Peptides against a protein of PDB entry 3NZW. Designs and how they scored, part 90

Target 1, 212 residues: chain A of PDB entry 3NZW
Amino acid sequence: TTTLAFRFQGGIIVAVDSRATAGNWVASQTVKKVIEINPFLLGTMAGGAADCQFWETWLGSQCRLHELREKERISVAAASKILSNLVYQYKGAGLSMGTMICGYTRKEGPTIYYVDSDGTRLKGDIFCVGSGQTFAYGVLDSNYKWDLSVEDALYLGKRSILAAAHRDAYSGGSVNLYHVTEDGWIYHGNHDVGELFWKVKEEEGSFNNVIG
Target 2, 222 residues: chain B of PDB entry 3NZW
Amino acid sequence: QFNPYGDNGGTILGIAGEDFAVLAGDTRNITDYSINSRYEPKVFDCGDNIVMSANGFAADGDALVKRFKNSVKWYHFDHNDKKLSINSAARNIQHLLYGKRFFPYYVHTIIAGLDEDGKGAVYSFDPVGSYEREQCRAGGAAASLIMPFLDNQVNFKNQYEPGTNGKVKKPLKYLSVEEVIKLVRDSFTSATERHIQVGDGLEILIVTKDGVRKEFYELKRD

## One batch from the design tools (peptide; made by RFdiffusion4, then SolubleMPNN)

Design b2_p16_4_s4 (from b2_p16_4, 8 letters changed)
Fold by OpenDDE base, seed 4:
Structure b2_p16_4_s4 (fold): chain B 212 residues (1-212), chain C 222 residues (1-222), chain A 16 residues (1-16)
Amino acid sequence: as target 1 above (212 residues)
Amino acid sequence: as target 2 above (222 residues)
Amino acid sequence: QQPPLPRSPSLEEWWL
């Protein structure tokens, strides 16, 4: 898996691959690694598929309960804390989760929290999570600027996942791309890596380690 | 050290059509290299137009299917005989599986039916309850032999329009029930040739708006 | 002590 999220002047970009594996077996190329918790809040998935899917869905329920009880949307801080507290209760039990909780509230603005099954909870501007994270960081860190346009930011997110998909055997399938703003998240499509790779290679003159 | 799990072999396969879905399984049950039964059905009609199979360790599979059937029953009791939708069934099965997260059911689960729009639906589960809706999925012993074939023949992977120099993919389209049955039969006959844990018989459950139909075909008994 | 997760390629837990 390779997931990433970063803050920039235009909000948050979230980009993820879609491959699931079972050992050397490609279990799926079409897994949804982003959960849409509400129109303003996203969760990303890396690690055990069931652990992530089950508990992030559970998180969605908790977030909805918060809204019902408090008559306002849950904060990104609170949502991420709920998940963090939950996994901490299971510390040592063998859960495997690497997640980013990304969203917007009026009081917080665009916000990203990293939460993992070790009990770590971090607020930050840039995270790459998964087996391909270092490959994504290589591209993302080299090109990231706060002042990126929305278009450039979307491309950078997509391009970083593509790089990881190229080098990490456990990442691939497609890129799912999101842009989070004050008006909520916007889905920017599913981009098949097989097609995207050749397109990017041609347009950039990149990936010269592969001859077409 | 004692292993609490067994492996009873077999293979299952689900394919969704436009207004139907199929779930098929061989009827061979084995332990190690011994055939326990040549006809032990592993695909079940669970009611509400949902068919289910949990393939791997048969004891776990049977337990899971029974629990799900009971879940359907109680759903009717609690909700005035409301039909359980396939997506809700999938969520319920996730909870059944994940409830044993630390001692999982040793099974690959597939369900098939129609979604609320009347479209064919196939959901597949890993042993601990991750699930995904797909157009097709193979599970069990010969899944690795069949799934790539389904990628090619159901989802038309690596197929392109002639004369386009690979620039235009073959368009996705739904398959007819007849085409799907052909693919299922070819899948299982081929798998039987190359895997000792697959064979004897093939049972196919076809789900349409009119209900569940069963078909049976002989496989090699080697 | 807990039993191991399934390790069969066809029945193995999915990882992201």
Scores: peptide ipSAE 0.439, ipTM 0.805, DockQ to the pose 0.373; fails the geometry check
Fold by OpenDDE base, seed 2:
Structure b2_p16_4_s4 (fold): chain B 212 residues (1-212), chain C 222 residues (1-222), chain A 16 residues (1-16)
Amino acid sequence: as target 1 above (212 residues)
Amino acid sequence: as target 2 above (222 residues)
Amino acid sequence: QQPPLPRSPSLEEWWL
């Protein structure tokens, strides 16, 4: 898996691959690694598929309950804390989760929290999570700046996942791309790596380790 | 060293059509190199137009299916005989599986039916309850032999329109029930040839708006 | 800061 999220002047970009594996077996190429908790809040998934899917769905329920009880959307801080507290209670039980909780509230603005099954909870501007994270960082860090245009930021997110899909055997399938703003998240499509690779290679003149 | 799990072999396969879905499984049950049964059905009609199979360790599979059937029953009791939708069934099964997260059911679960729009639906589960709706899925012993075939023949992976220099993919289209049955039969006959844990018989459950139909075909018995 | 995620175990569970 390769997931990433970063803050920039235009909000948050979230990009993820869609491959699931069971050992050397490609279990799926079409897994949804982003949960849309509410129109302003996303969760990303890396690690055990069931752990992530189950508990992030549970998190969604907790967030909805918060909204019903408090008549206000839950903060990104609070949402991430709920998940963090939950996994911390299971510390040592063998959960495997690397998640990013990304969203926008009036109080916080665009916000990203990293939460993993070790109980780590980090607020930050840039995170790449998964087996391909270092590949994604290589591209993302090389091109990131706060003042990216929305278009450039979207491309950078997509491009970083593509790089990881290229180098990480455990990442691939497609890129699911999101842009989060004060108006909520916007889904920017599913981009099949098989097609995207050649398109990017041609347009950039990149990936010259592959002869087309 | 004690191992609480067994492996009873077998293979299952689900394919969704436009207005139908198919869930098929062989009827061979094995332990190690011994055939326990040549006809032990592992695909079940669970009511509400939902068919289910949990392939792997049969004891766990049977337990899971029984629990799900019971869940369907109680759903009716608690909700005025409301039909359980396939998506709700999938969520319920996730909870059944994940409820044993730390001592999992050692099975690959597939359910098939129609979604609320009347479209064919196949849901696949890992042992601990992650699930995905897909157009097709193979599970069990010969899944690695069948799934690539389904990628090619159901989802038309790696197929391109002739004369396009590989630039135009073969368009996706739904398969007829007859075409799906052919693919299922070819999948299992070929798997039987190459996998010792697959064979004896093939039972296919076809879900349509009119209900569940069963078909049976002989497979090699060697 | 970010520990590496484990690879798939022997159990046929799905990993992301």
Scores: peptide ipSAE 0.459, ipTM 0.809, DockQ to the pose 0.263; fails the geometry check
Fold by OpenDDE base, seed 1:
Structure b2_p16_4_s4 (fold): chain B 212 residues (1-212), chain C 222 residues (1-222), chain A 16 residues (1-16)
Amino acid sequence: as target 1 above (212 residues)
Amino acid sequence: as target 2 above (222 residues)
Amino acid sequence: QQPPLPRSPSLEEWWL
């Protein structure tokens, strides 16, 4: 898996691959690694598929309950804290989760929290999470600027996942791309890595390690 | 060291069509290299036009299916005989599986039916309850032999329009029930040739708006 | 930054 999220002047970009594996077996190429908790809040998945899917779905329920009780959308801080508290209760039990909770509230603005099954909870501007995270960071860090246009930011997110998909055997399939603004998240499509790779290679003149 | 799990082999396969879905399984049940039964069905009609199979350790599979069937019953009791939708069934099964997260059911679970729009639906689960809706999925012993074939023949992976220099993919289209049955049969006959845990018989459950139909075909018995 | 999540699936568990 490779997931990433970063803040920039235009909000938040979230990009993820879609491969699931079981050892050397490619279990799926079409897994949704982003949960749409509400129109303003996303969760990303890396680690055990069931752990992430189950608990982030559970998180969605908790977030909805918050809204019903408090008559206000849950903050990104609170949502991430709920998940963090939950996984911390299971510390040592063997959960495997690397998640990012990304969203917008009027109170917080665009916000990203990293939450993992070790109990770590971090607020930040840039995170890459998964087996391919270092590959994604290589591209993302090299090109990131706060002042990126929305178009450039979307491309950078997509491009970073593509790089990881190229180098990480456990990442691939497609890139799912999101842009989060004050108006909520916008899905920017599913981009098959096979097609995207050649497109990017041609347009950039990149990936010269591959003949074609 | 005690191992609570067995492996009863077998293989299952689900394919969703436009207005139907199929879930197929061989009928061989084995332990190690010994055939326990040549006809032990592992694909079940669970009601509400949902068919289910949990392949791997048969004891776990049977338990899971039984629990799900019971869940369907109680759903009717609690919700005025409301039909359980396939997506809700999938969620329910996730909870059944994940409820044993730390002592999992050793099974690969597939369900098939129609979604609320009448479209074919196949959901697959890992042992601990992650699930995904897909057009096709193979599970069990010969899944690794069949799944790539399904990628190619159902989802047309690595197929391109002639004369396009590999730039235009073969368009996706739904397969007819007849085409799907052919693929299923070819899959299992092929798997039987290469995997000792697959064979004897093939039972296919076909789900349409009219209900569940069953078909049976002989497989090699060697 | 933490290292990548380890991939050690049990049974036939899916990993992301």
Scores: peptide ipSAE 0.455, ipTM 0.801, DockQ to the pose 0.270; fails the geometry check
Fold by OpenDDE base, seed 3:
Structure b2_p16_4_s4 (fold): chain B 212 residues (1-212), chain C 222 residues (1-222), chain A 16 residues (1-16)
Amino acid sequence: as target 1 above (212 residues)
Amino acid sequence: as target 2 above (222 residues)
Amino acid sequence: QQPPLPRSPSLEEWWL
């Protein structure tokens, strides 16, 4: 898996691959690694598929309950804390989760929290999570600026996942791309890596390690 | 050392059509190199136009199917005989599987039916309850032999329109029930030839708006 | 309090 999220002047970009594996077996190329918790809040998945899918779905329910009780959308901080508290209760039980909770509230603005099954909870501007994270960081860190245009930021997110899909055997399939603003998240499509790779190679003159 | 799991072999396969879905399984049950039974069905009609199979360790599979059937029963009691939708069934099965997260059912689960729009639906589960809706899925001993074939013949992977220099993919389209049955039969006959844990018989459950139909075909008995 | 039992083997578990 490779997932990433970063803050910039235009909000948050979230980009993820879609491959699931069982050892050397490619179990699926079409897995949804982003959960849409509400119109303003996203969760990303890396690690055990069932652990992430089950507990992030559960998190969605808790966030909805918060809204019903408090008559206000849950903060990104609170949502991430709920998940963090849960995995902490299961510490030592063998959960495997690397998640990012990304969203917007009027109070917080665009916000990203990293939460993993080790009990780590971090607020930050840039995270890459998964077996391909270092490959994504290589591209993302080299090109990231706060002042990126929305178009450039979307491309950078997509391009970073593509790099990871290329180098990490456990990442691939397609890129799912999101842009989060004050008006909520916007889905920017599913981009098949097989087609995207050749397009990017041609347009950039990159990936010269591969002969067409 | 406590090792409660066995492996009873076999293979299952689900394919969704436009207005139907199929779930098929061989009828061979084995332990190691011994055939326990040449006819032990592993695909079940669970009511509400939902068919289910949990392939791997048969004891766990049977337990899971029984629990789900009970879940369907109680759903009717609690919700005025409302039909359980396939997506709700999938969510329920996730909870059944994940409820044993730390002592899992050692099975690959597939269900098939129609979604609320009348479209064919196949859901597959890992042993601990992650699930995905797909057009097709193979599970069990010969899944690695069959799934690539399904990628090619159901989802038309690596197929391109002639004369386009590989630039235009073959368009996705639904297969007829007859075409799907042919693919299922070819899948299992081929798998039987190359895998010792697959064979004897093939049972196919076909789900349409009119209900569940069963078909049976002989496989090699070697 | 007894610690939880170790995770059972699941060779077919999906990973992301």
Scores: peptide ipSAE 0.458, ipTM 0.810, DockQ to the pose 0.272; fails the geometry check

Design b2_p16_5_s1 (from b2_p16_5, 7 letters changed)
Fold by OpenDDE base, seed 1:
Formats: sequence, C-alpha cells, structure tokens
Structure b2_p16_5_s1 (fold): chain B 212 residues (1-212), chain C 222 residues (1-222), chain A 16 residues (1-16)
Amino acid sequence: as target 1 above (212 residues)
Amino acid sequence: as target 2 above (222 residues)
Amino acid sequence: QPPPLPRSPALDEWWL
C-alpha cells in the first residue's frame, strides 16, 4: 500500500493506491483505501485490510453518533482521537493499521492526523503511509510547495502514488484521488496505473529506467 | 503443536452479470490427500436471494454459513420480514468474521446476489472480514490458478482493441449467463486438471430476480 | 473458549 495526504494553500490532497496482497499474491487491484466518513472527513487505510476497514467503518459510526448527539460535525482532532484511543486499547493484540484522518471543520480548517496501531497520533501537513511510503516521499518532498495550485497539487499526489506503485511491489492497481476543501471532499477519479504510467512517462519524459 | 485448523480443499468462484450473479463450487472435500467426499456441497442458498460459500476449513465454513443463515432469520424477525440486501448481508458477514479476529474462521467467503438496483453482485471476504464488491472472484485451493484467468476473461485484462497499437483497451461489458457458465466450467475443468484438491463435481448457483437456480456438472474424479 | 491465536501466515489475510 501507498497512501498520502498533504495540506497546501488549496486544502488537502489525498491519494491512495488500490492493491491488496496476501504474501506474494495480489489479492485485489481495486480495493478502496479511502473511507468517506462524511462529506468533510476522509480516512485512509494501510496495513491489515480487515483491521482498517472494520475499525474505520466503526469510526464512521462514532462520528455520526457525535453529530447526532452534539448537533455538530465531529472535529478532525476528535475523530482521530477516537480511533487512536480504540487502537491503543488493542495495543499488543496484533492490529495493523496506518491511517490518516483528513478533513475540514470551521474551527480547525484543513487538518490531517496520522494514526497507527502502535498508538501514535500525529498532526501534520504531509504524510505518506504504507510499504511504498518512502517512494512516495521521494517525489512528494521533491516537489511539494505550500503554494501549489489545486491542479498541480492533485497531479503531485497522483504522481507520488504512481512512483510508489512503480517501485513497491505491494502497491499498484490504480490511484484514487481526493481534494478536500471547506466545501467538503471532491473525488478526482480512479486512475489505472497501467494507463497512467505511460501517460506520465510520455508527458514528463520521466521513468527513463523503463524503455518501451 | 496443536493446529486447530484443517484444510478441506475445494475451490469456489463468483461472477456477477448485469442482472444475475453466479456462485460456483466444486463438490470435493478432502483431508490431506484423502477424498472425504465426492459430493459435499459448499455453496448454499441462504434466503433473500443470497447465495454463500465459505471455502477452506469446512468446519469453520459450515459454522459461518449457519450463523449467517440464522442472522437472516433474525433480521426478518426484527424488521418485519424485510429482505436483507446484499450489501447489508456483506456488512453482517464482516461482523461475523471480525468477531473472531483473534481466532479467525479459516475460510475464504464469497456471496452472490443482486444489489438493490437489480444488478449482479459478488462480495469477497478474507478470513478476518475485509470485504470488497467485485465482478468476479475465485477462492480456495485453486484460486491462484483461476483468478488470473478471470482477470483476462471477465475483466478483459491485458486485452486491447485490434489496430490500436495497444492504446485502446477492450471495453468492459457484461457477460451473458451462458458465457459466464462457460467460463465457470472452463475454470473448474482446468483447475481440476492441475489441482488435486479440486474435482468430482461442480455445483453452480445462479441468482436472478426470479430466484436461485442450481446446475450440476461432473468433473474429473481422479 | 480457546485462547486467541497469533496471526498465522497461513491465513489468506489481505494486506494493504
């Protein structure tokens, strides 16, 4: 898996691959690694598929309950804390989760929290999470600027996942791309790596390690 | 060291069509190299136009299917005989599986039916309850032999339109029930040739708006 | 009830 999220002047970009594996077996190329918790809040998934899917779905329920009780959308801080508290209770039990909770509230603005099954909870501007994270960071860190246009930011997110899909055997399939603003998240499509790779290679003149 | 799990082999396969879905399984049940049964059905009609198979350790599979069937019954009791939708069934099965997260059911679970729009639906589960809706999925012993074939023949992976220099993919389209049955039969006959845990018989459950139909075909008994 | 088992590599668990 490779997931990433970053804040920039235009909000948040979230980009993820779609491969699941079972050892050396590619279990799926079409896994949805982003949960749409509400129109303003996303969760990303890396690690054990069941752990992530089950508990982030559970998180969605908790976020909805918060909204019903408090008559206000849950903060990104609180949502991430709920998940963090949950996984901390299971610390040592063998959960495997690397997640980013990304969203917008009026009081927080665009916000990203990293939460993992080790009990780590971090607020930040840039995270890459998964087996391909270092490959994604290589591209993302090299090109990231706060002042990116929305178009450039979307491309950078997509391009970073593509780099990881290229180098990480456990990442691939497609890139799912999101842009989060004060008006909520916008889905920017599913981009098959098989097509995207050649398109990017041609347009950029990149990936020169691949001849063909 | 005690191993609580057995492996009863077999293979299952689900394919979703436009207005139907198919879930198929061989009828061989084995332990190690011994055939326990040449006809032990592992694909079940669970009611509400949902068919289910949990392939792997048969004891776990049977337990899971029974629990799900019971869940369907209670759903009717609690919700005025409301039909359980396939997506809700999938969520329910996730909870059944994940409820044993730390002592999992040793099974690959597939369900098939129609979604609320009448479209064919196949859901696949790992042993601990992650699930995905897909157009096709193979599970069990010969899944690794069949799944790549399904990628090519159902999802048309690595196929391109002639004369496009590989630039235009073969368009996705739904397969007819007849085409799906052919693919299922070819999949299982091929798997039977190459995997000792697959064979004897093939039972196919076809789900349409009119209900569940069963078909049976002989496989090699070697 | 039996104690929980450690994660087995033999399980066809999906990883992301």
Scores: peptide ipSAE 0.455, ipTM 0.812, DockQ to the pose 0.297; fails the geometry check
Fold by OpenDDE base, seed 3:
Structure b2_p16_5_s1 (fold): chain B 212 residues (1-212), chain C 222 residues (1-222), chain A 16 residues (1-16)
Amino acid sequence: as target 1 above (212 residues)
Amino acid sequence: as target 2 above (222 residues)
Amino acid sequence: QPPPLPRSPALDEWWL
């Protein structure tokens, strides 16, 4: 898996691959690694598929309960804390989760929290999570600027996942791309890695390690 | 070392069509190199136009299917005989599987039916309850032999329009029930030739708006 | 000690 999220002047970009594996077996090329918790809040998945899917779905229920009780959307800080507290209760039980909670509230603005099954909870501007994270960071860190246009930021997110899909055997399938603003998240499509690779190679003149 | 699990072999396969879905399984049940039964059905009609199979360790599979059938029953009791939708069934099965997260059911689960729009639906589960809706899925002993075939013949992977020099992919289209049945039969006959844990018989459950029907075909008995 | 998860590719736990 490779997932990433970063803040910039235009909000948040979230990009993820779609491969699931069971050892050397490619279990799926079409897994949704982003959960749409509400129109303003996203969760990303890396690690055990069932652990991530089950508990992030549960998180969605907790976020909805908060809205019903408090008559206000839950903050990104509070949502991420709920998940963090949950996984901490299971510490040592063998859960495997590397998640990012990304969203927008009026009080916080665009916000990203990293939460993992070790009990770590971090607020930050840039995170890459998964087996391909270092490959994604290589591209993302080299090209990131706060002042990126929305178009350039979307491309950078997509391009960073593509780099990871190319180098990490456990990442691939397609890129799912999101842009989060004050108006909520916008889905920017599913991009097959096979088609995207050749397009990017031709347009950039990159990936020259591949002949053809 | 203590091992509470067995492996009863077999293979299952689900394919969704436009207005139907198919879930098929062989009828061979084995332990190690011994055939326990040449006809032990592993695909079940669970009511509400939902068919289910949990392939791997048969004791766990049977337990899971029984629990789900009971869940359907109680859903009717608690919700005035409301039909359980296929997506709600999938969520329920996730909870059944994940409820045993630390002592999992040793099975690959597939369900098939129609979604709320009347379109064919196939859901597959890992042993601990992650699930995905797909157009097709093979599970069990010969899944690694069949799944690539389904990628090619159902999802048209690696197929291109002639004369386009690989620039235009073959367009996706739904298969007819007759075409799906042919693919299922070809899948299982081929798997039977190459895998000792697959054979004897093929049972296919077809779900349409009119209900569930069953078809049976002989497989090689070697 | 919890029992082991399945280790067959066809029955194994999915990882992301």
Scores: peptide ipSAE 0.450, ipTM 0.811, DockQ to the pose 0.370; fails the geometry check
Fold by OpenDDE base, seed 2:
Structure b2_p16_5_s1 (fold): chain B 212 residues (1-212), chain C 222 residues (1-222), chain A 16 residues (1-16)
Amino acid sequence: as target 1 above (212 residues)
Amino acid sequence: as target 2 above (222 residues)
Amino acid sequence: QPPPLPRSPALDEWWL
């Protein structure tokens, strides 16, 4: 898996691959590794598929309950804390989760929290999570600027996942791309890695380790 | 060291069509190298136009299916005989599986039916309850033999329009029930040839708006 | 705790 999220002047970019594995077996190429908790809040998934899917869905329910009870959207801080508290209660039980809770509230603005099954909860501007995270960081860190245009930021997110898909055997399938703004998240499509690779290679003159 | 799990072999396969879905399974049940039964059905009609199979350790599979059937029953009791939708069934099964997260059902579960729009639906589950809706899924012993075939023949992976220099993919289209049945039969006959844990019989449950139909075909008994 | 599950692509836990 490779997931990433970063803050920039235009909000948040979230990009994830779609491969699931069971050992050396590619279990799926089409897994949704982003949960849309509400129109303003996303969760990303890395680690055990069931752990992530189950508990992030549960998180969604808790967030909805908060909205019903408090008559306001839950903060990104609070949402991430709920998940963090939950996984911390299961510490040592064998949960495997590497998540990013990304969203926008008027109080916080665009916000990203990293939450993992070790109980770590970090607020930050840039995170890559998964087996391909270092590959994604290589591209992302080399091109990241706060002042990126929305177009460039979207491309950078997509391109970083593509790099990880290229180098990490456990990442691939497609890139699911999101842009989070004050108006909520916008889905920017599913980009098949097979097609995207050749397109990017041609347009950039990159990936010269592969003969076209 | 005591191992609470067994492996009863077998293979299951689901394919969703436009307005139908199929869930198929062989009827062989094994332990190690011994055939326990040549006809032990593992694909079940669970009501509400939902068919289910949980393949792997048969004791766990049977338990899971029984629990789900019971869940359907109670759903009707609690919700004025409301039909359980396939997506809701999938969520329910996730909870059944994940409820045993730390002592899992050792099975690969597939359900098939129609979604609320009348479109064919197949959901597959890992042992601990992650699930995905897909057009097709193979599970069990010969899944590794069948799934790549389905990628190619259902989802047309790695197929391109002739004369396009590999630039135009073969377009996705729904398969007819007859075409799907052919693919299922070819999958299982092929798997039977190459896997000792697959064979004897093939039972196919076809879900349409008119209900569940069953078909049976003999497989090699070697 | 139960012993670890035997490895099988079809019966293994999915990882992301």
Scores: peptide ipSAE 0.453, ipTM 0.814, DockQ to the pose 0.392; fails the geometry check
Fold by OpenDDE base, seed 4:
Structure b2_p16_5_s1 (fold): chain B 212 residues (1-212), chain C 222 residues (1-222), chain A 16 residues (1-16)
Amino acid sequence: as target 1 above (212 residues)
Amino acid sequence: as target 2 above (222 residues)
Amino acid sequence: QPPPLPRSPALDEWWL
C-alpha cells in the first residue's frame, strides 16, 4: 500500500493506491483504501484490510453519533482521537493499521491526523503511509510547495503514488484521488496505473528505466 | 504444535451478471490427500435471494453459514420480514468474521445475489472480514488458477480491440447466464486437471429475480 | 492465544 495526504493553499490532497496482497498473491487491484466518513471527512487505509475497514467504518458510526448528539459535525481532531483511543485499547492485540484522518471543519480548517495501531497520533501537513511510503516521499518532498495550484497539487499526489506503485511490489492497481476543501471532499477519479504510467512517461519523459 | 485448523480443500467461484449472479463450488471434500466425500455441497441458499459459500476449513465454513442463516432469521423477526439486502448481508458477515478476529474462521467467503437495483452482485471476504464487491471472484484451493482466467474472460483484462495497436481496450460488458455458466464449467474442469483438491462434482447456484436455481455437473473423479 | 492462520493466498488475510 501507498497512501498520502498533504495540506496546501488549496486544501488537502489525498491519494491512494488500490492493491491488496496476501503474501505474493495479488488479492485485489481495486480495493477502496479511502473511506468517506462524511462529506468533509476522509479516512485512509494501510495495514490489515479487515482491521482498517472494520474500525474506520466503526469510526464513521461514531462520527455520525457525534453529529446527532451534538448537532454539529465532529472535528478532525476528535474523530482521529476516537480512533486513536480505540486502537490504543487494543494495543498488543495484533491490530495493524496505518491511517490518516483528513478533513475540513470551520473551526480547524484543513486538517490531517496520522493514526496507527501502535497508538501514535500525529497532526501534520504531509504524510505518506504504507510499504511504498518512502517512494512517495521521494517525489512528494522534492516537488511540494504550499503555494501549489489545485491542478498541480492533484497531479503531485497522483504522481507520487505512481512512483510508489512503480517501485513497491505491494502497491499498484489504480490511483484514487481526492481534493478536500471547505465545501467538502471532491473525488477526482480512479486512474489505472497501467495507463497512467505510460501517459506520464510520455508527457514527462520520465521512467526511463523502462523501455516502451 | 497443535494446529486447530484443518483444510478441506475445494474451490468456489462467483460471477455477477447484469440481472443475475452465480456462485459455484466443487463438491469434493478432502483431508490432506484423502477424499472424505465426492459430494458435499458447500454453496448454500440462505434465503432472501442470497447464496453463500465459506470455503477452506469446513467446520469453520459450516459454522459461519449457520450463523449467517440465523442472522437472516433474526433480521426478519426484528424488521417485520424485511428482505435483507445483499449489501447489508455483506456488512453482517463482516461482523461475524471480525467477531473472531483473534481466532479467525479459516475460510474464504463469497456471497452472491442481486443488489437493490436488481443488478448482479458478488461480495468476497478474507478470513477476518475485509470485503469487496466485485464482478467475479475465485476462492479456495484453485483460486490462483482460476482468478487470472476470470480477470481475462469476465473483466477482459489485457484484451484490446483488434487493429488499434493495443491503444483501445476491449469494452466491458455483461455476460449472459449461458456465457457465465460456460466460464464456470471451463474454470472448474481446468482446475480439476491441475489441482488434487478440486473435482468430483460442480454445483452452480444461479440467482435471479425469480429466485435461486441449482445446476449440477460431473467433474473428474480422480 | 490461538496460532496464526496458515498462510495461503486464497485463505490468507488481505494486506493493504
Scores: peptide ipSAE 0.448, ipTM 0.811, DockQ to the pose 0.378; fails the geometry check

